# Peptides against a protein of PDB entry 2FGR: the designs that were tried, part 121

Target 1, 331 residues: chain A of PDB entry 2FGR
Amino acid sequence: SSVTLFGIVDTNVAYVNKDAAGDSRYGLGTSGASTSRLGLRGTEDLGGGLKAGFWLEGEIFGDDGNASGFNFKRRSTVSLSGNFGEVRLGRDLVPTSQKLTSYDLFSATGIGPFMGFRNWAAGQGADDNGIRANNLISYYTPNFGGFNAGFGYAFDEKQTIGTADSVGRYIGGYVAYDNGPLSASLGLAQQKTAVGGLATDRDEITLGASYNFGVAKLSGLLQQTKFKRDIGGDIKTNSYMLGASAPVGGVGEVKLQYALYDQKAIDSKAHQITLGYVHNLSKRTALYGNLAFLKNKDASTLGLQAKGVYAGGVQAGESQTGVQVGIRHAF

## One batch from the design tools (peptide; made by RFdiffusion4, then SolubleMPNN)

Design b2_p16_3_s4 (from b2_p16_3, 9 letters changed)
Fold by OpenDDE base, seed 5:
Structure b2_p16_3_s4 (fold): chain B 331 residues (1-331), chain A 16 residues (1-16)
Amino acid sequence: as target 1 above (331 residues)
Amino acid sequence: SFLEELLELLKKLLAS
């Protein structure tokens, strides 16, 4: 058996020019290029091609030393794997987010990522962003001829909010084709949640694709998230993303990503464009900078996620500019 | 929208 301690400490100086009051915010933030984390993982060969595994991972907040505590909410799984694939038990990324966020060139963190995986409807469930789930059973197939898939089910355990039952139930999965420079995936998911104390289904469909041309990589996402409410109508968001990345000088990477969030319930759009650069000082240490611009139209109030500095919204129809400059160290 | 049409089509295909 093996046990590995691993982690990332990513801390930055961040600035956003507007908060909800229209004032600037700046300071020391976290997780600008990669989510800061501490984890333990290991495997045991059980013979005959069967392996057991465990994975425990929590988020680190370098700016305040985890003042609010530490937990393993990023992942806490035990697994069996073999020729049949992998079965996981425990809190984890749901299969849909695990696969489809991989097309985000900003690694689903910082001020530049695709923000489609979001609680668009003031959902009251703990994981209404569609990223992770408690009480999750997941299965991942092997890759066979490029084809692969993942499926998951999370038990609600009769969790209730208001009059809503089955809160926290997840069912979802993806199918994918990963072969050489090409990746393409389709993900479908449904979560049971509550909005205003009333039962709501969070339905999600996501298409992702990327192609690595060697000199550059293109990546895209198409997503619809729909909070289906019995009363008040559906809250639907169509999210689009297109990104490109390219290596620079053998030690750097430049990334440009655009996203559009069409928030149907408020008939308002938000446009996000982010330029990022990563400079590798070593295999483990990098400097990075992100510059993001978020333009809200009409009633849209989206804000960039400068974690540790300001991650709230802005006034309706206001634009926000964000900057992060930081150090990422992996161990 | 284009996305809605595509998504609806995909939903229909997957539901079949």
Scores: peptide ipSAE 0.006, ipTM 0.458, DockQ to the pose 0.011
Fold by OpenDDE base, seed 2:
Structure b2_p16_3_s4 (fold): chain B 331 residues (1-331), chain A 16 residues (1-16)
Amino acid sequence: as target 1 above (331 residues)
Amino acid sequence: SFLEELLELLKKLLAS
């Protein structure tokens, strides 16, 4: 058996030129290159190729010392693994987000990531962004000649909001092909939630692919989220992402990523483009910089996610520029 | 269906 303490502290200076009032915001933010975290994990060999595992991980907020507290909401799982793959019990990334966010060259963090995994409809569920779930059982297959899959189910435990029942129920999974330079996957998920106190289904379909050319990597995502409401019509968003990354001088990495969010319910689009650079000072310590531009059209009010500084929206049709410069340290 | 809508989106992207 083994137990490992691990973590990342990622803190940055961040700036956005526009908040909801049209004013700039700046300060010390968190998780610009990687999500800051503290965790414990371990495995026990049970013999015969079977292993037990545990994983406890919580987010760290270096700017305020976790003023809102510390928990293990990033992951709190116990697992069994072997030749059959891995079964996990506990709060975790849902299989769809775990796999499909891997195509995001900004690792689903900071001001540059793909923002498709979002609560697009003011859903009242705790995890209506489709990223994690409570009460989750998940299964991940081994890789068979490149083919792999993951499936998950989260119990609602009769949670209600307003007249909505089954809130928090999740069912979803992905199929993928990962072989050499190529990765491709399809994910499908449905989550039960509430909007305005009324039962709503959050349906999600995501396609992802990447190819590593050695000198550069290309990655893409296609996603549709649909909050299906009985009253008021569906809230549908089509999200697209295309990105490229390349190593620089053996010690750095440059990233460029574009995303389009077509918000059908308000007939409005948002365009995001981000340039990022990571400079490795060591295997554990890096400096990084992100420059992001978000252009909202029409009724769109999206904002860049400068966690710890400003993650709110902007006025309809306004553009926002964001910068993060920070230090990432892994232990 | 949900899948059909996505496929149509893919077709549009590939055709553009």
Scores: peptide ipSAE 0.007, ipTM 0.438, DockQ to the pose 0.011
Fold by OpenDDE base, seed 3:
Structure b2_p16_3_s4 (fold): chain B 331 residues (1-331), chain A 16 residues (1-16)
Amino acid sequence: as target 1 above (331 residues)
Amino acid sequence: SFLEELLELLKKLLAS
């Protein structure tokens, strides 16, 4: 058996040139390159190729010392694994997000990530961004000649909001092909939620692919998210991402990523472009910088997620520039 | 829609 204490402390100085009032914000932020975290994990060999595992992980907010407290909302699972794959019980990334966010060159963190995994419709469920779920059972296959898959189901436990029942129910999964430099995946998911106190289905389809050419990596995502409402029409967003990364001088990595968010319900687009650089001082410590531009058109009000400084929206049709410079330390 | 059809299929697969 083993028990490992692990974590990341990622803290940055961040700046955005516009908030909801059109004013700049700056200060000390968190999680610019990787989400800051503290975790415990372990495994027990049960013999015969069977292993038990546990994983407890919570987010760290270095800028305020976790003033709001600490929990294990990032992951709190117990698992069995073996030749059959892995079964997990507990709050975790849902299978679709776990796999499909892997194509995001900014690791779903900071001001540069693909923002498609989002609550596009003011859904009232706790996890309407499609990233994690409570009461989750997940199964992940082994890799069979490149082919692999993951499936998940989260119980709603009769949670209600307004007249909506089954809130928090998740059903989803992905199929993938991972072989050498190539990765490709298709994910499908549905969550039950509420909007305005009324039952709403959050449907999601995501296609991802990447190829590592050695000298550079290309990655892409195509996603449709649809909040299906009984009244008021559907809220549909088509999101697109294309990114490239390359090693620099053996100690660094440069990343460039573009994303387009076509928000159909408001007939408005947002364009995001991010340049990032990571400089490894060691295996555990890195310096990083991110520069992001977000251009909102028409009624779009998206904002860059400078966690700890400003993560709100901007006025409709406004553009936002964001910068993060920070230190990431892993232990 | 195509998405709806795929989701329905997924539901069937996961329920089996």
Scores: peptide ipSAE 0.015, ipTM 0.511, DockQ to the pose 0.013
Fold by OpenDDE base, seed 1:
Structure b2_p16_3_s4 (fold): chain B 331 residues (1-331), chain A 16 residues (1-16)
Amino acid sequence: as target 1 above (331 residues)
Amino acid sequence: SFLEELLELLKKLLAS
């Protein structure tokens, strides 16, 4: 049996040149390179190739010392694993996000990540960004000849919002091929939610692929998210991402990523370009810098996610520039 | 749609 305490403290100075009022915001932010976290995990060998596991993880907000409290909303699972793979019970990343966000070169955090996993339609469910779920049962296969898969189901437990009575139900999974430098995946998911108090399905399809050339890595994502409403028509977003990363001098990594968010319901696009650099001072400590540019067209109001400083939208059709410079420390 | 069909199949698999 083992128990491990682990964590990351990632804090930065951040700046964005526009908020919803057109004013600049700056200050101390969190989670620019990796999400700050505190966790406990462990395993128990049960014999015969069977293991039990647990994982408890919560987000850390270094700028205010978790003034709003601490919880294990990042992950709170108990598991059984063996030759058959792994079964997890508890709140976690849903299988689709767990696999498909792995192609995001900015680790699904800070001002540079792929923002496709989003609540595009003012969904009233707590996890309508498609990233995590409560009451989740997940199964992950072993890797066999490169092929692997994950599946998940989350119970709604008769959660109601307005006239919607199955809010929080998730069903989804992915299939993947991971072999050497190549990774490719297809993910499908549906969540039951509500918009304006009315039942709505959040449907998601995501394709991801990456290839590591040694000297550089290329990664890409294609995603469609559709909030299917009974009244008012569907809210559909097509999101695209292409990124490249390369090691620098054995101590650093440079990353460049472009994303396009085609928001069909408002016939408006947003373009995101991010340049990032990580400099490793040690195996556990790094300095980093991110520079992101977000251009909204027409009715688009997307904002960069400078957590702890400003993560709201901007005025329709406005562009936003963001900068983060910070320290990441892992323990 | 193709997505709906795949999701329906997934529902059937997970409901069994």
Scores: peptide ipSAE 0.014, ipTM 0.498, DockQ to the pose 0.014; fails the geometry check

Design b2_p16_4_s1 (from b2_p16_4, 9 letters changed)
Fold by OpenDDE base, seed 4:
Structure b2_p16_4_s1 (fold): chain B 331 residues (1-331), chain A 16 residues (1-16)
Amino acid sequence: as target 1 above (331 residues)
Amino acid sequence: DEFIKALLEKIKKALE
């Protein structure tokens, strides 16, 4: 058996030119290149090709020393794995986000990531962004000639909000092909939640693909999210992402990513473009910089996620510019 | 398309 302590401390100086009041925000932020984390994990060989595992991981906020506390909300799983794949019990990334966020060149963090995995409808569930779930059972297949899949179910445990029952129930999965330079995946998920105290289904379809050309990598996402409300009509968002990354000088990586969020319920679009650079000082330590532009049209109020500085929205139809410059250290 | 061009120009200026 083994137990490994691991983590990442990622802290940056961040700036956004507009908050909800139209004022600039700046300061020390976290998780600009990778989510800062502390974790414990281990495995036990049970023989016969069977292994037991555990994984406990929480987010670190280096700017305030985790003033709000520390927990294992990122992942808290026990697992069995073998030639059949892996079964996980516990809070984790849901299978759809586990796979489909892998196409985000900004690692689902900072001011540059794909923001499609979002609570688009003021859902009242704790995980209405479709990223993680409590009470989750997940299964991941092995890779069979490139083909792989993941499935998950989260128990609602009779959680209610208003008149909505089954809140927190998740069912979803993906199918994928991962072979050499090519990765492609299709994910489907439904989560039960509430909006305004009324039962709502969060339906999500996501297509992702990437290709590594050696000199550069291209990645893309297509997503539709629908909050299907019993009353008030559906809240639908179509999200699109296209990104490219390339190694620079053997020690660096440049990233460019564009995303479009077509928010149908408010008939409004938002455009995001981010340029990022990571400079590896070692295998464990990097400097990075991100520059992001977000243009909201019409009633759109999306904001860049400068965690630790400002992650709220802006005024309707306003544009936001964000910058992060930081250090990432892994241990 | 014009928006993307404008953003790219802003990025260019920020890197100069």
Scores: peptide ipSAE 0.000, ipTM 0.395, DockQ to the pose 0.013
Fold by OpenDDE base, seed 2:
Structure b2_p16_4_s1 (fold): chain B 331 residues (1-331), chain A 16 residues (1-16)
Amino acid sequence: as target 1 above (331 residues)
Amino acid sequence: DEFIKALLEKIKKALE
């Protein structure tokens, strides 16, 4: 059988010095270095270079044993692949997120990641962070001398919220160049949603690049997210990220990442800086530590995402410090 | 570790 059971259990002790009331929070959290998950996947060779595949993956919450339940909301796809590339049917990362989050040195999880892929406008859609979509068809090209691309469309299926009648519709894609030490990508997406019960377009443009110098890797992101509202004006955020990582002693990795979130609708900025370290005990098991600082200016209320402990906002203009120390085990 | 800490502090100050 080609069926593989796989997963990650990542659990940490986390601390943040401020919540919405200005009080500290601490406890056992999840997904500090990688998102904890359980999955099943497999492939079938159909001959002639054609393969069928399936992938079912859900998030694990080690701190409470998935008290809220288990599902396959991370990915639930069937696919065909071959010389033409890969077509996927089902809930998955949208192509833009799949590619552009790869430049985040903190793997889009924990207290250190780039937080640009976010619901900036109190969008009422389930996936208004631009990360995943229901009812998704996606296509990924092969790599042609470094060049590759991905495209996706998600059906809204006439989902309505208020007067919005196309909630959840997604169209987007990326073009990329991946060759040796260099990676660069451009992603564009539009998602239909609702804000205040009114139809809203979530437009996203993202540029990413990285270069591996061997002794260190540099990575960067530039993103604009715009929730286009007919009433109340657009909610626009420009997000920037620059990060560096380096191997340490053959068994470790140190990471430093800075991000800026320029929230235009409230004329307020937030600055994030994170130091991370991963220590590999084996190929499957690692210890890690993250230290993050988030500085909100003016009306900004962003909070670090210490999943399982505290992921809410802070008071306007307040700074937050977060720490995670944990174990990651892959199987 | 101290170098990284110092760098973080400098960056933090620059962001003020």
Scores: peptide ipSAE 0.007, ipTM 0.388, DockQ to the pose 0.013
Fold by OpenDDE base, seed 3:
Structure b2_p16_4_s1 (fold): chain B 331 residues (1-331), chain A 16 residues (1-16)
Amino acid sequence: as target 1 above (331 residues)
Amino acid sequence: DEFIKALLEKIKKALE
């Protein structure tokens, strides 16, 4: 058996030129290159190729020392794994987000990530961004000649919000082909939630692909999210992402990523472009810088996620520029 | 859209 303590402390100086009032914000932020975390994990060999595992992981906020407390909301799983794959019980990334966020060159963190995995409709569920779920059972297949899949179901446990029942129920999965330089995946998910106290289904379809050319990597995402409301019509967003990364001088990586968020319910688009650089000082320590530009059109009010500094929206039709410069240390 | 809906509905029913 093994028990490993692990973590990442990622802290940055961040700036955004506009908040909801049109004013600049700056200060010390967190999780610019990787999400800061503290975790415990371990495995036990049960013999015959069977292993038991546990994983407990929570987010660290270095700027305030976790003033709001610490929990294991990132992951709290027990698992069995073997030649059959892996079964997990507990709060975790849902299978769709776990696989499809892997195509995001900014690792779903900081000011540069693909923001498609979002609560687009003021959903009242705790995880209406489609990233994690409580009460989750997940199964992941082995990789068979490149083919792999993951499936998940989260129990609602009769949670209600307003007149909505079954809140928090998740069903979803992905199929993928991962072979050498090529990765491609299709994910489908549905979550039950509430909007305005009324039952709403959050449907999600995501297609991702990447190819590593050695000298550079290309990655892309296509996503549709639809909050299906009984009254008021559907809230649909089509999100697109294209990114490229390349190693630099054996010690660094440069990333460029573009995303488009077509918000159909408000007939408004947002464009995001991010340039990032990571400089490895060691295997565990890196310096990084991100520069992001977000252009909102018409009624769009999206904001860059400068966690710890400002992660709110901007005025409709306003553009926002963000900068992060920080240190990432893994242990 | 209809295909996705149908697929999700089938998966949902299989897990009910």
Scores: peptide ipSAE 0.005, ipTM 0.373, DockQ to the pose 0.014
Fold by OpenDDE base, seed 5:
Structure b2_p16_4_s1 (fold): chain B 331 residues (1-331), chain A 16 residues (1-16)
Amino acid sequence: as target 1 above (331 residues)
Amino acid sequence: DEFIKALLEKIKKALE
């Protein structure tokens, strides 16, 4: 058996030029290049190709020392794996997010990530961003000839909000082709939630693809998220992302990513453009900088996610500029 | 939407 302690501490100085009042915010933030985390994991060989595993991982907030506490809400799983693949029990990334966020060149963190995995409808469920779920059972296939898949089901355990039942139930999965430089995936998910105390289904479809040309990598996402409400009509967002990354000088990486969020319910678009650079000081330590521009049109109020500094919205139709400069250290 | 529903149902059945 093995037990490994691991983690990342990523802390930055961050600036956004506008908050909800139109004022600038700046300070020390967290998780600009990678989500800061502390975790424990291990495996046990059970013989015959069967292994048991555990994984416990929580987010670290370096700016305040986890003033609001520490938990293992990132992942808390026990697993069995073998030639059949892997079965996981416990809170984790849902299969759809686990696979489809991998196409985000900004690693689903900081001010530059694809923000499609979001609560677009003031959903009242704890995980209405479609990223993780409680009470989750997941299965991941082996890779066979490039093909692989993942499936998940989360029990609602009769959780209710208002008149909504089955809150927190998740069903979803992906199919993928991963072979050499090519990756492509299709994910489908439904999550039960509530909006305004009324039952709502969060339906999600995501297509992702990437290709590594060696000298550069291209990546893209197409996503539709629909909060299907019994009353009031659907809240639909179409999100698009295209990104490129390239190694620089053997020790650096530059990233450029564009995203469009077409918020149908308010007939408003937001455009996000992010330039990032990572400079590796070692295998475990890097300096990084991110520059992001978010243009809201019409009624859109999206804000960049400068975690630890400001992650709220802006006034309708306002644009926001964000900067993060920080250190990432992995252990 | 119908296609998505059908696929989700297939996933559900596969997980049952």
Scores: peptide ipSAE 0.005, ipTM 0.385, DockQ to the pose 0.015

